# Ledger of designs, part 4: peptides against a protein of PDB entry 7SID

Target 1, 151 residues: chain A of PDB entry 7SID
Amino acid sequence: LHMYLMLLKELPGEEYPLPMEDVLELLKPLSNVCSLYRRDQDVCKTILNHVLHVVKNLGQSNMDSENTRDAQGQFLTVIGAFWHLTKERKYIFSVRMALVNCLKTLLEADPYSKWAILNVMGKDFPVNEVFTQFLADNHHQVRMLAAESIN

## One batch from the design tools (peptide; aimed at target 1 G73 A81)

Design b1_p9_4_s2 (made by RFdiffusion4, then SolubleMPNN; from b1_p9_4, 3 letters changed)
Fold by OpenDDE base, seed 3:
Structure b1_p9_4_s2 (fold): chain B 151 residues (1-151), chain A 9 residues (1-9)
Amino acid sequence: as target 1 above (151 residues)
Amino acid sequence: SRPSSLLLE
């Protein structure tokens, strides 16, 4: 786990995007890692903070390639799972804040949720609609972060 | 693509 997290931490920012092939290799084990550590709040927060780099890379990529669509699908699967568990009140505020940052970055790349759609338990949830729900989060810092992202 | 259920299992 630590080796994988270190690799995610060292990813370049949006100024220096990774090749899509590298993004795919990083995403392949991610769902399994998330599943194994879903009950560990610190690990989940760390993962969500690090995948911000992945979102930034996806936003700068050509959306027409099969590899891009594959990467988008794998990423949205993970975000959808975190969203679902958030709705079930499984995560503390710091994890939810990290999730909001991911959603914010997705909306910067896809403001109208053309491709940023979470599929959870067979239902579709556009990210722009999901994001607005954090304006009513029980924790004031989460609400403030969500509100800051809109304006 | 893998389903989100992997994280929910």
Scores: peptide ipSAE 0.080, ipTM 0.798, DockQ to the pose 0.616
OpenDDE base, seeds 1, 2, 4, 5: peptide ipSAE 0.075, 0.074, 0.075, 0.072; ipTM 0.796, 0.796, 0.797, 0.791

Design b1_p9_4_s3 (made by RFdiffusion4, then SolubleMPNN; from b1_p9_4, 4 letters changed)
Fold by OpenDDE base, seed 2:
Structure b1_p9_4_s3 (fold): chain B 151 residues (1-151), chain A 9 residues (1-9)
Amino acid sequence: as target 1 above (151 residues)
Amino acid sequence: MRPKSLLLE
């Protein structure tokens, strides 16, 4: 876990996008890692904070290739899972804030949710609709972050 | 694609 998190942390940001092939390789173990540590709030927060770099890379991609779609799909799987557990009140506010930051970045890249759609239990949820739910979050910092992201 | 929510359940 530690090594993987370090790799995620060291990813270049929006200014220096990675090749999609590298993004894919990085995403491959992500779902498994998240699954293993889903109940560890600190690990989940750390993961979500680090994958912001991946989101930024996805947003910078002008490719309409199979690799791009694959990367988007893998990432959205993880985000969808975190959102689902959030709905089930499994995460503390700090994890939810990290998730909101991810959703914000997705909206910046895809404001109309053309590809940024969470599929949870067979149902599609556009990220723009998902995001607005955090405006009513029980924690003031989460609401504030969500509000700042929309404006 | 894997069931997205089920991965973390």
Scores: peptide ipSAE 0.037, ipTM 0.691, DockQ to the pose 0.450
OpenDDE base, seeds 1, 3, 4, 5: peptide ipSAE 0.028, 0.033, 0.028, 0.028; ipTM 0.666, 0.677, 0.668, 0.668; seed 5 fails the geometry check

Design b1_p9_4_s4 (made by RFdiffusion4, then SolubleMPNN; from b1_p9_4 with T4S N6K; failed a check: a repeat of another design)
Amino acid sequence: SLPSSKLLE

Design b1_p9_5 (made by RFdiffusion4)
Pose (drawn by RFdiffusion4):
Structure b1_p9_5 (pose): chain A 151 residues (1-151), chain P 9 residues (1-9)
Amino acid sequence: as target 1 above (151 residues)
Amino acid sequence: SVPPSKLLE
């Protein structure tokens, strides 16, 4: 787990992007890793805080081949799964804060929501519309974080 | 093709 979190945190870089196949290799075990630790709040928070680093390489669309959409779908499905589970009151405010940070990073990467759309229950939600929903949260710290990052 | 997330299993 430590090895995987370290690789996720360190390998992606903004100045010189990785090949997309390497991004796919990084994102391949993430679904299983998240499946094992679905119950644990601390591990979920750590996973989200570490995976928010991959958006810098994911946001590149110059080489918009099939691998780009495959990697974007692999990441967005996990993010949407976390959001859906959060809507059902399954996570504590720490995981919600980490998810807000991830969504803020996604909004930074794709301001127009061309590709950053969460898919859940056969429906699609743009990240910008989803982000404003956190202004009505039950925890003051998450609301303040969303209000401050609303810019 | 992208499979669904196993997090929801």

Design b1_p9_5_s1 (made by RFdiffusion4, then SolubleMPNN; from b1_p9_5 with S1M K6L)
Fold by OpenDDE base, seed 2:
Structure b1_p9_5_s1 (fold): chain B 151 residues (1-151), chain A 9 residues (1-9)
Amino acid sequence: as target 1 above (151 residues)
Amino acid sequence: MVPPSLLLE
């Protein structure tokens, strides 16, 4: 876990995007890691903070590429899982804060949710609609973060 | 890719 998190942390951002092939290799174990540590709030927060770099890389890529679509799908699967568990009240506010930051970054890259769609339990949820739910979050810091991201 | 259902169990 530690080694993997270090790799995620060192990912270049939007300014220096990685080749999509490298992004895919890094995403391959992500879902398994998230599933294994889904009950650990600190690990989940750390993962969500680090995958912000992945979102930035995806936003700079050609969306018509097969590799891009594959990477988007793998990433959105993880985000969808975190969102679902959030709805089930499984995560504390600090994890939800990190998730909102991920959703914010997705909306910056895809404001109309053309590709940023979460598939959870066989249903599709556009990220722009998912994001608005955090405006009514029970924790004031989460609401504030969501509100600050609207404009 | 791990199915979303496996992440939620």
Scores: peptide ipSAE 0.033, ipTM 0.692, DockQ to the pose 0.517
OpenDDE base, seeds 1, 3, 4, 5: peptide ipSAE 0.029, 0.031, 0.030, 0.029; ipTM 0.667, 0.690, 0.668, 0.665

Design b1_p9_5_s2 (made by RFdiffusion4, then SolubleMPNN; from b1_p9_5 with K6L E9D)
Fold by OpenDDE base, seed 2:
Structure b1_p9_5_s2 (fold): chain B 151 residues (1-151), chain A 9 residues (1-9)
Amino acid sequence: as target 1 above (151 residues)
Amino acid sequence: SVPPSLLLD
């Protein structure tokens, strides 16, 4: 886990995007790692914070590329899982804060949720609609973060 | 789609 998290932490930011091939390789084990540590709040928060770099890279890529679509799908699967478990009240506010940051980054790249759609249990949830729900989060810091991200 | 393994708790 620590080796993987270290690798995620060292991902280039928006100023220096990763090759899509590298993004795909990094995303391959991500779902399994998230599943294994889904009950560890600190690990989940750390993962969500680190994958922000992946989101930023995806937002700059050609959305018509097959590799881009594949990467988007793998990433959205993970985000969808975190969101679903959030709806089931499995995560504390700090994890939800990290998730909101991921959703915000997605909306910056895709404000109208053309591709940023979470598919959970066979149902589609556009990220813009998902994001709106955090405006009514029980924790004030989460609501504030969501509200600040609207404008 | 999110696999059930990620959602089970």
Scores: peptide ipSAE 0.167, ipTM 0.862, DockQ to the pose 0.391
OpenDDE base, seeds 1, 3, 4, 5: peptide ipSAE 0.128, 0.100, 0.152, 0.140; ipTM 0.836, 0.834, 0.859, 0.854

Design b1_p9_5_s3 (made by RFdiffusion4, then SolubleMPNN; from b1_p9_5 with S1M E9D)
Fold by OpenDDE base, seed 3:
Structure b1_p9_5_s3 (fold): chain B 151 residues (1-151), chain A 9 residues (1-9)
Amino acid sequence: as target 1 above (151 residues)
Amino acid sequence: MVPPSKLLD
């Protein structure tokens, strides 16, 4: 786990996007890692903070390819799972803060939710609609972060 | 793609 998280942390920023093939390879084990540690708040927070780099790389991809769609799908599956568990009140505010940051970055890359759609339990939820729900979060810092991100 | 259900279990 620590080695994988370290690898995610060291990913280059928006100025130097990774090839989509590399992004896809990094995403392959992510779902398994998230599933294994879904009950560990600190690990979940760390994962969500590190996958911000993945979102940035996905947003910088100008070419639509099978690898791009696959990478987007794998990433959205993970975000959808975290959102679902958030709706079930399984995560503390610090994890929700990290999730909001991920959603914010997704909206920066896809402001109209053309591809950023969460499929949870067979239903589609556009990220722009999901994001607005955090404006009503029970924790004041989460609400403030969500409000700041809209402007 | 990894099925969403794996994380939701």
Scores: peptide ipSAE 0.022, ipTM 0.644, DockQ to the pose 0.620
OpenDDE base, seeds 1, 2, 4, 5: peptide ipSAE 0.021, 0.017, 0.021, 0.021; ipTM 0.609, 0.491, 0.636, 0.614; seed 2 fails the geometry check

Design b1_p9_5_s4 (made by RFdiffusion4, then SolubleMPNN; from b1_p9_5 with K6L)
Fold by OpenDDE base, seed 3:
Structure b1_p9_5_s4 (fold): chain B 151 residues (1-151), chain A 9 residues (1-9)
Amino acid sequence: as target 1 above (151 residues)
Amino acid sequence: SVPPSLLLE
């Protein structure tokens, strides 16, 4: 886990995007790692903070390639799972803060949710609609972060 | 609800 998290941490920012092939390789074990540690708040927070770099890389790539679609799908599956568990009140505010940052970055890359759509339990949820729900979060810091992201 | 592991796999 720690080695994998270190690799995610060392990802270059938006200014220096990785090739989509490299992003895809990093995403392959992500769902399994998230599933294994889904009950660990600190690990989930750390994962969500580090995958911000992945979102930035996805936004800088050509959306027409098969690898891009595959990477988008894998990433959105993970975000959808975290959102689902958030709705079930499984995560503390610090994890929700990290999730909001991920959603914010997705909206920066896809403001109209053309491809940023969460599929959870067979239903589609555009990220822009998902994001607005955090404006009514029970924790004031989460609401503030969400509000700042819209403007 | 669906178990989280099924959502992630």
Scores: peptide ipSAE 0.054, ipTM 0.754, DockQ to the pose 0.135
OpenDDE base, seeds 1, 2, 4, 5: peptide ipSAE 0.054, 0.051, 0.052, 0.051; ipTM 0.757, 0.749, 0.752, 0.748

Design b1_p9_6 (made by RFdiffusion4)
Pose (drawn by RFdiffusion4):
Formats: structure tokens, C-alpha cells, sequence
Structure b1_p9_6 (pose): chain A 151 residues (1-151), chain P 9 residues (1-9)
């Protein structure tokens, strides 16, 4: 777990992007890793805080081949799964704050929501519309974080 | 069912 978290945090870089096949190799076990630790709040928070680093390389669209959409889908389905589980009151405010940070990073990467769309229950939700929903949260810290990051 | 299961579109 430590090895995978360290690779996720360190390998992606903004100045010189990785090949997309390497991004796919990084994102391949993430679904299973998240599946094992679905119950644990601390591990989920750590996983989200470490996976928010891959958006810098994911946001590149110059080489918009099939691998780009594959990697974007692989990341967005996990983010959407976390969001859906959060809507059902399944996570504590720490995981919600980490998800807010991830969504803020996604908004930074794709301001026009061309590709950053969460898919859940056969429906699609743009990240910008989803982000404003956190202004009505039951925890003050998450609301303040969303209000401050609303810019 | 695993909620994190990935399936390509």
C-alpha cells in the first residue's frame, strides 16, 4: 500500500508528462485498492489525497488517443463512485474534504468540463454543478473549504 | 457488488 501510494504521489509530473500507457498502468490497480479499503475512513482519505496528483497528467489532451479516454474514464468512474457513496452519508467530513480537494483539482484541470464528467447510475454530472452542492454540507469546515475554493 | 469496478464504455 505504501509503495503504491508513493508511486502515485511521486511519478506524475506537470512539466514533463508521462506517456499515457504509463498513466494507465498507474491507474489499473486503483479500483481494487479502493475496493479493499472502502470501509476505512483514514485510508480512503489518504488514497484521495494521493490520487489528486494524477490530474496534472490526466488533463493533457494533445495526444487525445484511445488511451487518454481510457485513463480518464478509469479515474472518473472512481471519483464518481466516491461521490455517490458520499451522497449516501457513508463517509466522514475528512473524506468529504479530500473529495472536495480532488474536485477542485479537476476544476482547475478542465474549466469548461469538456471531459471531467462524473458518471453514476447511468447519469452524467458535470464537475462544476457537483461542486456547488458542497455549499450546503452539514460540516462547517467542508462548507468553508468549498466557499474559499469557489473562485 | 464492487462499486469501484471499472468497465470501459
Amino acid sequence: as target 1 above (151 residues)
Amino acid sequence: SNPFEYTPP

Design b1_p9_6_s1 (made by RFdiffusion4, then SolubleMPNN; from b1_p9_6, 7 letters changed)
Fold by OpenDDE base, seed 2:
Structure b1_p9_6_s1 (fold): chain B 151 residues (1-151), chain A 9 residues (1-9)
Amino acid sequence: as target 1 above (151 residues)
Amino acid sequence: EDIFKYVKK
């Protein structure tokens, strides 16, 4: 876990995106890691904070390439899983904060949710619609983060 | 139920 999290943390930002092939390799273990630690709030928060770099990479990629679509699909499915568990009240506010940051980053790259669509158990949920739900979050910090303008 | 098992690989 530590090594994997370190790799995610060291991903370059949006100014210097990784080749999509490298992103795909990094995404391969992600679902398994998330599944294994899904009940660990601290690990989930850390994962979500670090995958912000992945979101930034995806936003700078060619959306028409097969590899980009594949990477987007794998990543969005993981985010969708976190959102689903959030709806089931499985995560504390700090994890939800990290998730909102991921969603905000997605909206910066895709404001109209053309590709940023979460698929949970076969159903599609556009990120812009998902995001609005956090405006009514029970925790004030989550609501504030969701309510602030996207820079 | 483990929702992360629904991730397509």
Scores: peptide ipSAE 0.391, ipTM 0.828, DockQ to the pose 0.544
OpenDDE base, seeds 1, 3, 4, 5: peptide ipSAE 0.389, 0.387, 0.387, 0.386; ipTM 0.828, 0.828, 0.828, 0.828

Design b1_p9_6_s2 (made by RFdiffusion4, then SolubleMPNN; from b1_p9_6, 7 letters changed)
Fold by OpenDDE base, seed 3:
Formats: C-alpha cells, structure tokens, sequence
Structure b1_p9_6_s2 (fold): chain B 151 residues (1-151), chain A 9 residues (1-9)
C-alpha cells in the first residue's frame, strides 16, 4: 500500500502530464486498493488526495482515445464508488473533503461533464450535478469547500 | 456487492 501511495503522490500535475500508458498502469490496482481499505478513513483520505494528480493527467490526454476512455472509466468508477458510500454515510468529513477536491478537479478538466459522468449501479450522474449536493453536506467545512469551488 | 468492482467502460 505505502509503495503504491508513494507512486501516486509523486505524480506530476497538469503542467507535466504523463503518457496515458503510465496512467493506466497506476489505475490498474486502484479499485482493488480502495476496496480493501474502504473502511479505513485515513487511507481513503490519502488515496483521494493523491489521485488528484491522476485527474489532472486525464484531462490533458487526447492521444489515445481508447486508452483514454479506459482510464477515465476506471477512475470514474472509483470516484463513483466513494460518492455512493458517502451517500450511505460511510465516510467522515475529512474523506468527504478530499472527495470534493477530486470532483472540483474533474469539473476543472471537464466543466460541462462531457466525459466526467459517474455511473453507479447502472445510473448515470454527471459530476456537475453530483458536486452541487455537497453544498448541503451535514458538515460545515464540506459545505464551505463546495461553495468556494463554484468560482 | 463490491461497488469498486463495477468498471465503467
């Protein structure tokens, strides 16, 4: 886990995008790691904070359409899962804060939710619609973060 | 069901 998290942490931002092949390799174990540690709030927070760099890289890639769609799909599945579990009240506010930051970054990369659409249990949820729900979060800091991200 | 195993394509 720690080695994997270190690799995620060391990813460059949007100023230095990675080849899509590298992004795919990093995404391959992500769902398994999230599934294994879904009940560990600290690990989930760390994962969500580190995958911010992955979102930035996905937004900068247009070279391989098939691989891009695959990478986007794998990432969105993980984000959708975290959102779903958030709706089930499985995560404390600090994890939700990290999730909001991920959603914010997705909207920066795809403001009109062209590809940033969460599919949870067969239903589609555009990220822009999902994001607005955090304006009514039970925790004050989450609401504030969501409100600040509108601008 | 493991929600993390449903991969969107």
Amino acid sequence: as target 1 above (151 residues)
Amino acid sequence: EDIFRYVKK
Scores: peptide ipSAE 0.393, ipTM 0.827, DockQ to the pose 0.673
OpenDDE base, seeds 1, 2, 4, 5: peptide ipSAE 0.391, 0.391, 0.389, 0.392; ipTM 0.826, 0.826, 0.823, 0.824

Design b1_p9_6_s3 (made by RFdiffusion4, then SolubleMPNN; from b1_p9_6, 6 letters changed)
Fold by OpenDDE base, seed 4:
Structure b1_p9_6_s3 (fold): chain B 151 residues (1-151), chain A 9 residues (1-9)
Amino acid sequence: as target 1 above (151 residues)
Amino acid sequence: EDVFAYVPR
């Protein structure tokens, strides 16, 4: 786990994006890792903090390739899952804080949610609509972060 | 159904 997280942490941002093939290789284990550690709040927070780099990298790639669509799908599945479990009150505020940061970064890369659409249980949820829900989060720090992120 | 499971579209 820690080795994998280190790889995610060291992923170059939008200034120097990796080849999509490399990004995809990093994303392949992500779903399984998240699923395995879904009940560990600290691990989930760390994962969400590290995948911020993935969003930044994906946002600078050409969106018409199969690998790009696959990478986006891999990533959005994970974000959608975290959001879904958040709705089921599975995560403490610190994890939700990290999720808000991911959603913010997604909106920066795709303000109109053209590709940033969460599919959960067969239903589509555009990230721009999902994000606004955190303005009404039960924890004041999450609400504050969400409000500050609207810029 | 595992919500984290990736299914290609």
Scores: peptide ipSAE 0.594, ipTM 0.929, DockQ to the pose 0.780
OpenDDE base, seeds 1, 2, 3, 5: peptide ipSAE 0.590, 0.588, 0.591, 0.589; ipTM 0.929, 0.929, 0.930, 0.930

Design b1_p9_6_s4 (made by RFdiffusion4, then SolubleMPNN; from b1_p9_6, 7 letters changed)
Fold by OpenDDE base, seed 2:
Structure b1_p9_6_s4 (fold): chain B 151 residues (1-151), chain A 9 residues (1-9)
Amino acid sequence: as target 1 above (151 residues)
Amino acid sequence: PDIFAYVRK
């Protein structure tokens, strides 16, 4: 886990995007890692914070690329899972804040949720609709973060 | 339920 988290942390940011091939390789174990530690709030928070680099990379990629679509799909699957568990009240505010940051970055890249769509249990949820729900989050810091992202 | 396991392809 720690080695994987280190790799995520060391990913270049928006200013220096990773090759999509590298992004794909990094995303391969992500779902499994998240699943194993889904009950660990601190680990989940850390993962979500680190994958912000991936989100930024995906936002700058060409949607016409097969690799881009593949990477986006894998990433959105993970985000969808975190959101689903959030709806089931499985995560504390700090994890939800990290998730909101991911959603914010997605909306910046895709304001109209053309590709940023979460599929959970066979149903599609556009990120813009999902994001709006955090404006009514029970924790004030989450609400504030969500509100700041809109303006 | 493990939602991550469910969504894995």
Scores: peptide ipSAE 0.200, ipTM 0.799, DockQ to the pose 0.455
OpenDDE base, seeds 1, 3, 4, 5: peptide ipSAE 0.204, 0.200, 0.196, 0.181; ipTM 0.798, 0.801, 0.800, 0.790; seed 1 fails the geometry check

Design b1_p9_7 (made by RFdiffusion4)
Pose (drawn by RFdiffusion4):
Structure b1_p9_7 (pose): chain A 151 residues (1-151), chain P 9 residues (1-9)
Amino acid sequence: as target 1 above (151 residues)
Amino acid sequence: TTYTNNLLE
């Protein structure tokens, strides 16, 4: 777990992007890793805080081949799964704050929501519309974080 | 295109 979190945090870089096949190799075990630790709040928070570093390489669309959409879908489905589970009152405010940080990073990467759309229950939600929902949260810290990051 | 999502299983 430590090795995988370290690789996720360190390998991606903004100045010189990785090949997309390497991004796919990084994102391949993430679904299983999140599946094992679905119950644990601390691990989930740590996982989200570490995966929010891959958006810098994911946001590149110059080489918009099939691998780009594959990697974007692999990441967005996990993010959408976390958001859906959060809507059902399944996570504490720490995981919600980490998800807010991830969504803010996604908004930074794709301001127009061309590709950053969460898919859940056969429906699609743009990240910008989802982000404003956190202004009505039950925890003051998450609301303040969303209000401050609303810019 | 299909995606793996074991978190909701």

Design b1_p9_7_s1 (made by RFdiffusion4, then SolubleMPNN; from b1_p9_7, 5 letters changed)
Fold by OpenDDE base, seed 1:
Structure b1_p9_7_s1 (fold): chain B 151 residues (1-151), chain A 9 residues (1-9)
Amino acid sequence: as target 1 above (151 residues)
Amino acid sequence: MSYENLILE
């Protein structure tokens, strides 16, 4: 876990996007790692904070690429799972804060949710619609973070 | 890994 998180942390930002092939390699173990640590609040928060680099890379990529679509699908699967568990009240506010930051970054890259769509239990949820639900979060800091994106 | 596997495991 430590080595993997270190790799995620050291990813180049939006100004220096990685080749999509490299992004895919980093995403491959992500679902498994998230599954193993889904009950650990601190690990989940750390994962969500580090994958912000992945979101930025996905947003700067060519959407016509097969690798881009593959990477988007793998990433959105993980985000969808975190959102689902959030709806089941499994995560404390700090994890939800990290999730909102991921969703915010996705909206910056895809404001109209053309590709940023979460599939949860067989149903599609555009990220822009998912994001607005955090405006009604029980924790004030989560609501405030969500509201910052709307100004 | 599928969405279902991620949340159920």
Scores: peptide ipSAE 0.163, ipTM 0.821, DockQ to the pose 0.431
OpenDDE base, seeds 2, 3, 4, 5: peptide ipSAE 0.121, 0.134, 0.175, 0.142; ipTM 0.786, 0.794, 0.827, 0.812; seed 4 fails the geometry check

Design b1_p9_7_s2 (made by RFdiffusion4, then SolubleMPNN; from b1_p9_7, 5 letters changed)
Fold by OpenDDE base, seed 3:
Structure b1_p9_7_s2 (fold): chain B 151 residues (1-151), chain A 9 residues (1-9)
Amino acid sequence: as target 1 above (151 residues)
Amino acid sequence: MEYENKILE
């Protein structure tokens, strides 16, 4: 886990995007890691903070390539799971804060949710619609963070 | 492409 998290942390940002092939290699174990540690709030927070770099890289990629679609699908599966578990009240506010940051970054890359659509249990949820739900979050810091995207 | 979401299983 620590080695994997280190790799995610060291991922270059938007200014220096990685080849999509490298992004895919980093995404391959992500679902498994999330599954194993879904009940650990600290690990989930750390994962969500680090995968911000993945979104930044996806935004700089060719959206028409098969590799891009594959990367998007794998990433959105993870985000969809965290969102679903959030709806089930499984995560404390600090984890929800990290999730909101991921959603904000997704909206920066795809403001109209052309590809940023969460599929959870066979249903589609555009990220721009999902994001508005956090404006009514029970924790004031989550609401404040979400409100920044409206300005 | 649809992915199996084992996280929610």
Scores: peptide ipSAE 0.358, ipTM 0.835, DockQ to the pose 0.654
OpenDDE base, seeds 1, 2, 4, 5: peptide ipSAE 0.352, 0.285, 0.353, 0.313; ipTM 0.832, 0.787, 0.831, 0.793

Design b1_p9_7_s3 (made by RFdiffusion4, then SolubleMPNN; from b1_p9_7, 4 letters changed)
Fold by OpenDDE base, seed 4:
Structure b1_p9_7_s3 (fold): chain B 151 residues (1-151), chain A 9 residues (1-9)
Amino acid sequence: as target 1 above (151 residues)
Amino acid sequence: MEYENKLLE
């Protein structure tokens, strides 16, 4: 876990995107890691904070490539799962804040949710619609973060 | 395209 988290943390920013092949390699174990540690709030928060770099890389990539679509799908599946568990009240506010930051970054890359669509339990949820739900979050810091993120 | 959601397992 530590090694994987370090790799995620050391990803270059938006100005220096990784080749999509490298992004895919990083995403391959992500679902498994998230599943293993889904009940560990600190690990989930850390993962969500680090995958911000993945979102930035995806946003800078050519969406017409098969690898991009694959990476996009894998990432959105993970985010969708975090969102679903959030709705089931499985995560504390600090994890939800990290999720909001991920959703914000997704919206920056895809403001109209053309590709940023969460598929959960066979249903599609555009990220822009998902994001607005955090404006009504029970924790004031989450609401504040969501509110400032819309601008 | 749908992918397996391992987090929900």
Scores: peptide ipSAE 0.035, ipTM 0.663, DockQ to the pose 0.746
OpenDDE base, seeds 1, 2, 3, 5: peptide ipSAE 0.031, 0.034, 0.033, 0.031; ipTM 0.680, 0.656, 0.676, 0.671

Design b1_p9_7_s4 (made by RFdiffusion4, then SolubleMPNN; from b1_p9_7, 4 letters changed)
Fold by OpenDDE base, seed 4:
Structure b1_p9_7_s4 (fold): chain B 151 residues (1-151), chain A 9 residues (1-9)
Amino acid sequence: as target 1 above (151 residues)
Amino acid sequence: MTYENKILE
């Protein structure tokens, strides 16, 4: 886990995106890792913080390639799962804050949710609609972060 | 493309 998270953390940002093939390789174990540690709040927070780099990379990629679509799909599957578990009240505020940051970054890359759509249990949820829900989060810090992210 | 979400299993 530590090694994997370190790789995610060191992923180049928006200015210097990795080849999509490399991004895909990094995404391959992500769902498994999330599945194994979904009940660990600290690990989930760390994962969400580190995958911000993935979002930044995806946002700079050409959306016409199959690899880009595949990478986006795999990533959105993870984000959708975290969102769903949030709705199930499985995550404390610190994890939700990390999720808000991910959603914010997604919206920066895709303001109109052209590709940023969460598919959960067979239903589609555009990220822009999902994001607004955090403006009404039960925790004040989450609401504040969401409000700041509207900029 | 649809992915199975093993996270929610």
Scores: peptide ipSAE 0.337, ipTM 0.811, DockQ to the pose 0.695
OpenDDE base, seeds 1, 2, 3, 5: peptide ipSAE 0.333, 0.331, 0.334, 0.330; ipTM 0.812, 0.814, 0.812, 0.817; seed 5 fails the geometry check

Design b1_p9_8 (made by RFdiffusion4)
Pose (drawn by RFdiffusion4):
Structure b1_p9_8 (pose): chain A 151 residues (1-151), chain P 9 residues (1-9)
Amino acid sequence: as target 1 above (151 residues)
Amino acid sequence: SPPPSNLLE
C-alpha cells in the first residue's frame, strides 16, 4: 500500500507528462485498492489525497487517443463512486474534504467540463454543478473549504 | 473501454 501510494504521489509530473500507457498502468490497480479499503475512513482519505496528483497528467488532451479516454474513464468512475457513496452519508467529513480537494483539482484541470463528468446510476453530472452542492454540507469546515475554493 | 469500478461491488 505504501509503495503504491508513493508511486501515485511521485511519478506524475506537470512539466513533462508521462506516456498515457504509463498513466493506465498506474490507474489499473486503483479500483481494487479502493475496494479493499472501502470501510476505512483514514485509508480512504489518504488514497484521495494521493490520487489528486494524477489530474495534472490526466488533463492533457494533445494526444487524445483511446488511451486518454480509457484513463479518464478509469479515474472518473472511481471519483463518481466516492461521490455517490458520500451522498448516502457513508463517509466522515475528512473523506468529504479530500473529495472536495479532488474536485477542486479537477475543476482546475478542465474549467469547461469538456471531459470531467461524473457518471453514476446511468446518469451524468458535470463537475461544476456537483461542486456547488457542498455549500449546503452539515460540517462547517467542508462548507468553508468549498466557499473559499469557489473561485 | 474502461471497466466499472469495483468500489460499488

Design b1_p9_8_s1 (made by RFdiffusion4, then SolubleMPNN; from b1_p9_8, 4 letters changed)
Fold by OpenDDE base, seed 2:
Structure b1_p9_8_s1 (fold): chain B 151 residues (1-151), chain A 9 residues (1-9)
Amino acid sequence: as target 1 above (151 residues)
Amino acid sequence: AAPPSLLLD
């Protein structure tokens, strides 16, 4: 886990996007890692903070590429899972804060949720609709972060 | 391999 998290942290940002092939390789074990540590709030927070780099890379890529679509799908599956568990009240505010940041980045890349759609339990949830729900989060810091992000 | 379920306990 430590090594994997370190690799995620060292991902280049928006200014220096990774080749999509590298993104795919990094995403491959992500779902397994998230599943294994889904009950660890600190690990989940850390993962969500680090995958921001992946979101930024995806936003700068050609959406018509098969590899891009594959990467988007893998990433959105993970985000969807975190969203679902959030709705089930499984995560503390700090994890939700990290998730909001991910969603914010997705909205910046895809403000109309053309591709940024979470599929959870067989249903589609556009990120813009998901994001607005955090405006009513029970924790004031989460609400504040969400409110600041829409402006 | 199929990814494990993130939604189950």
Scores: peptide ipSAE 0.047, ipTM 0.719, DockQ to the pose 0.392
OpenDDE base, seeds 1, 3, 4, 5: peptide ipSAE 0.047, 0.044, 0.046, 0.045; ipTM 0.719, 0.716, 0.714, 0.712

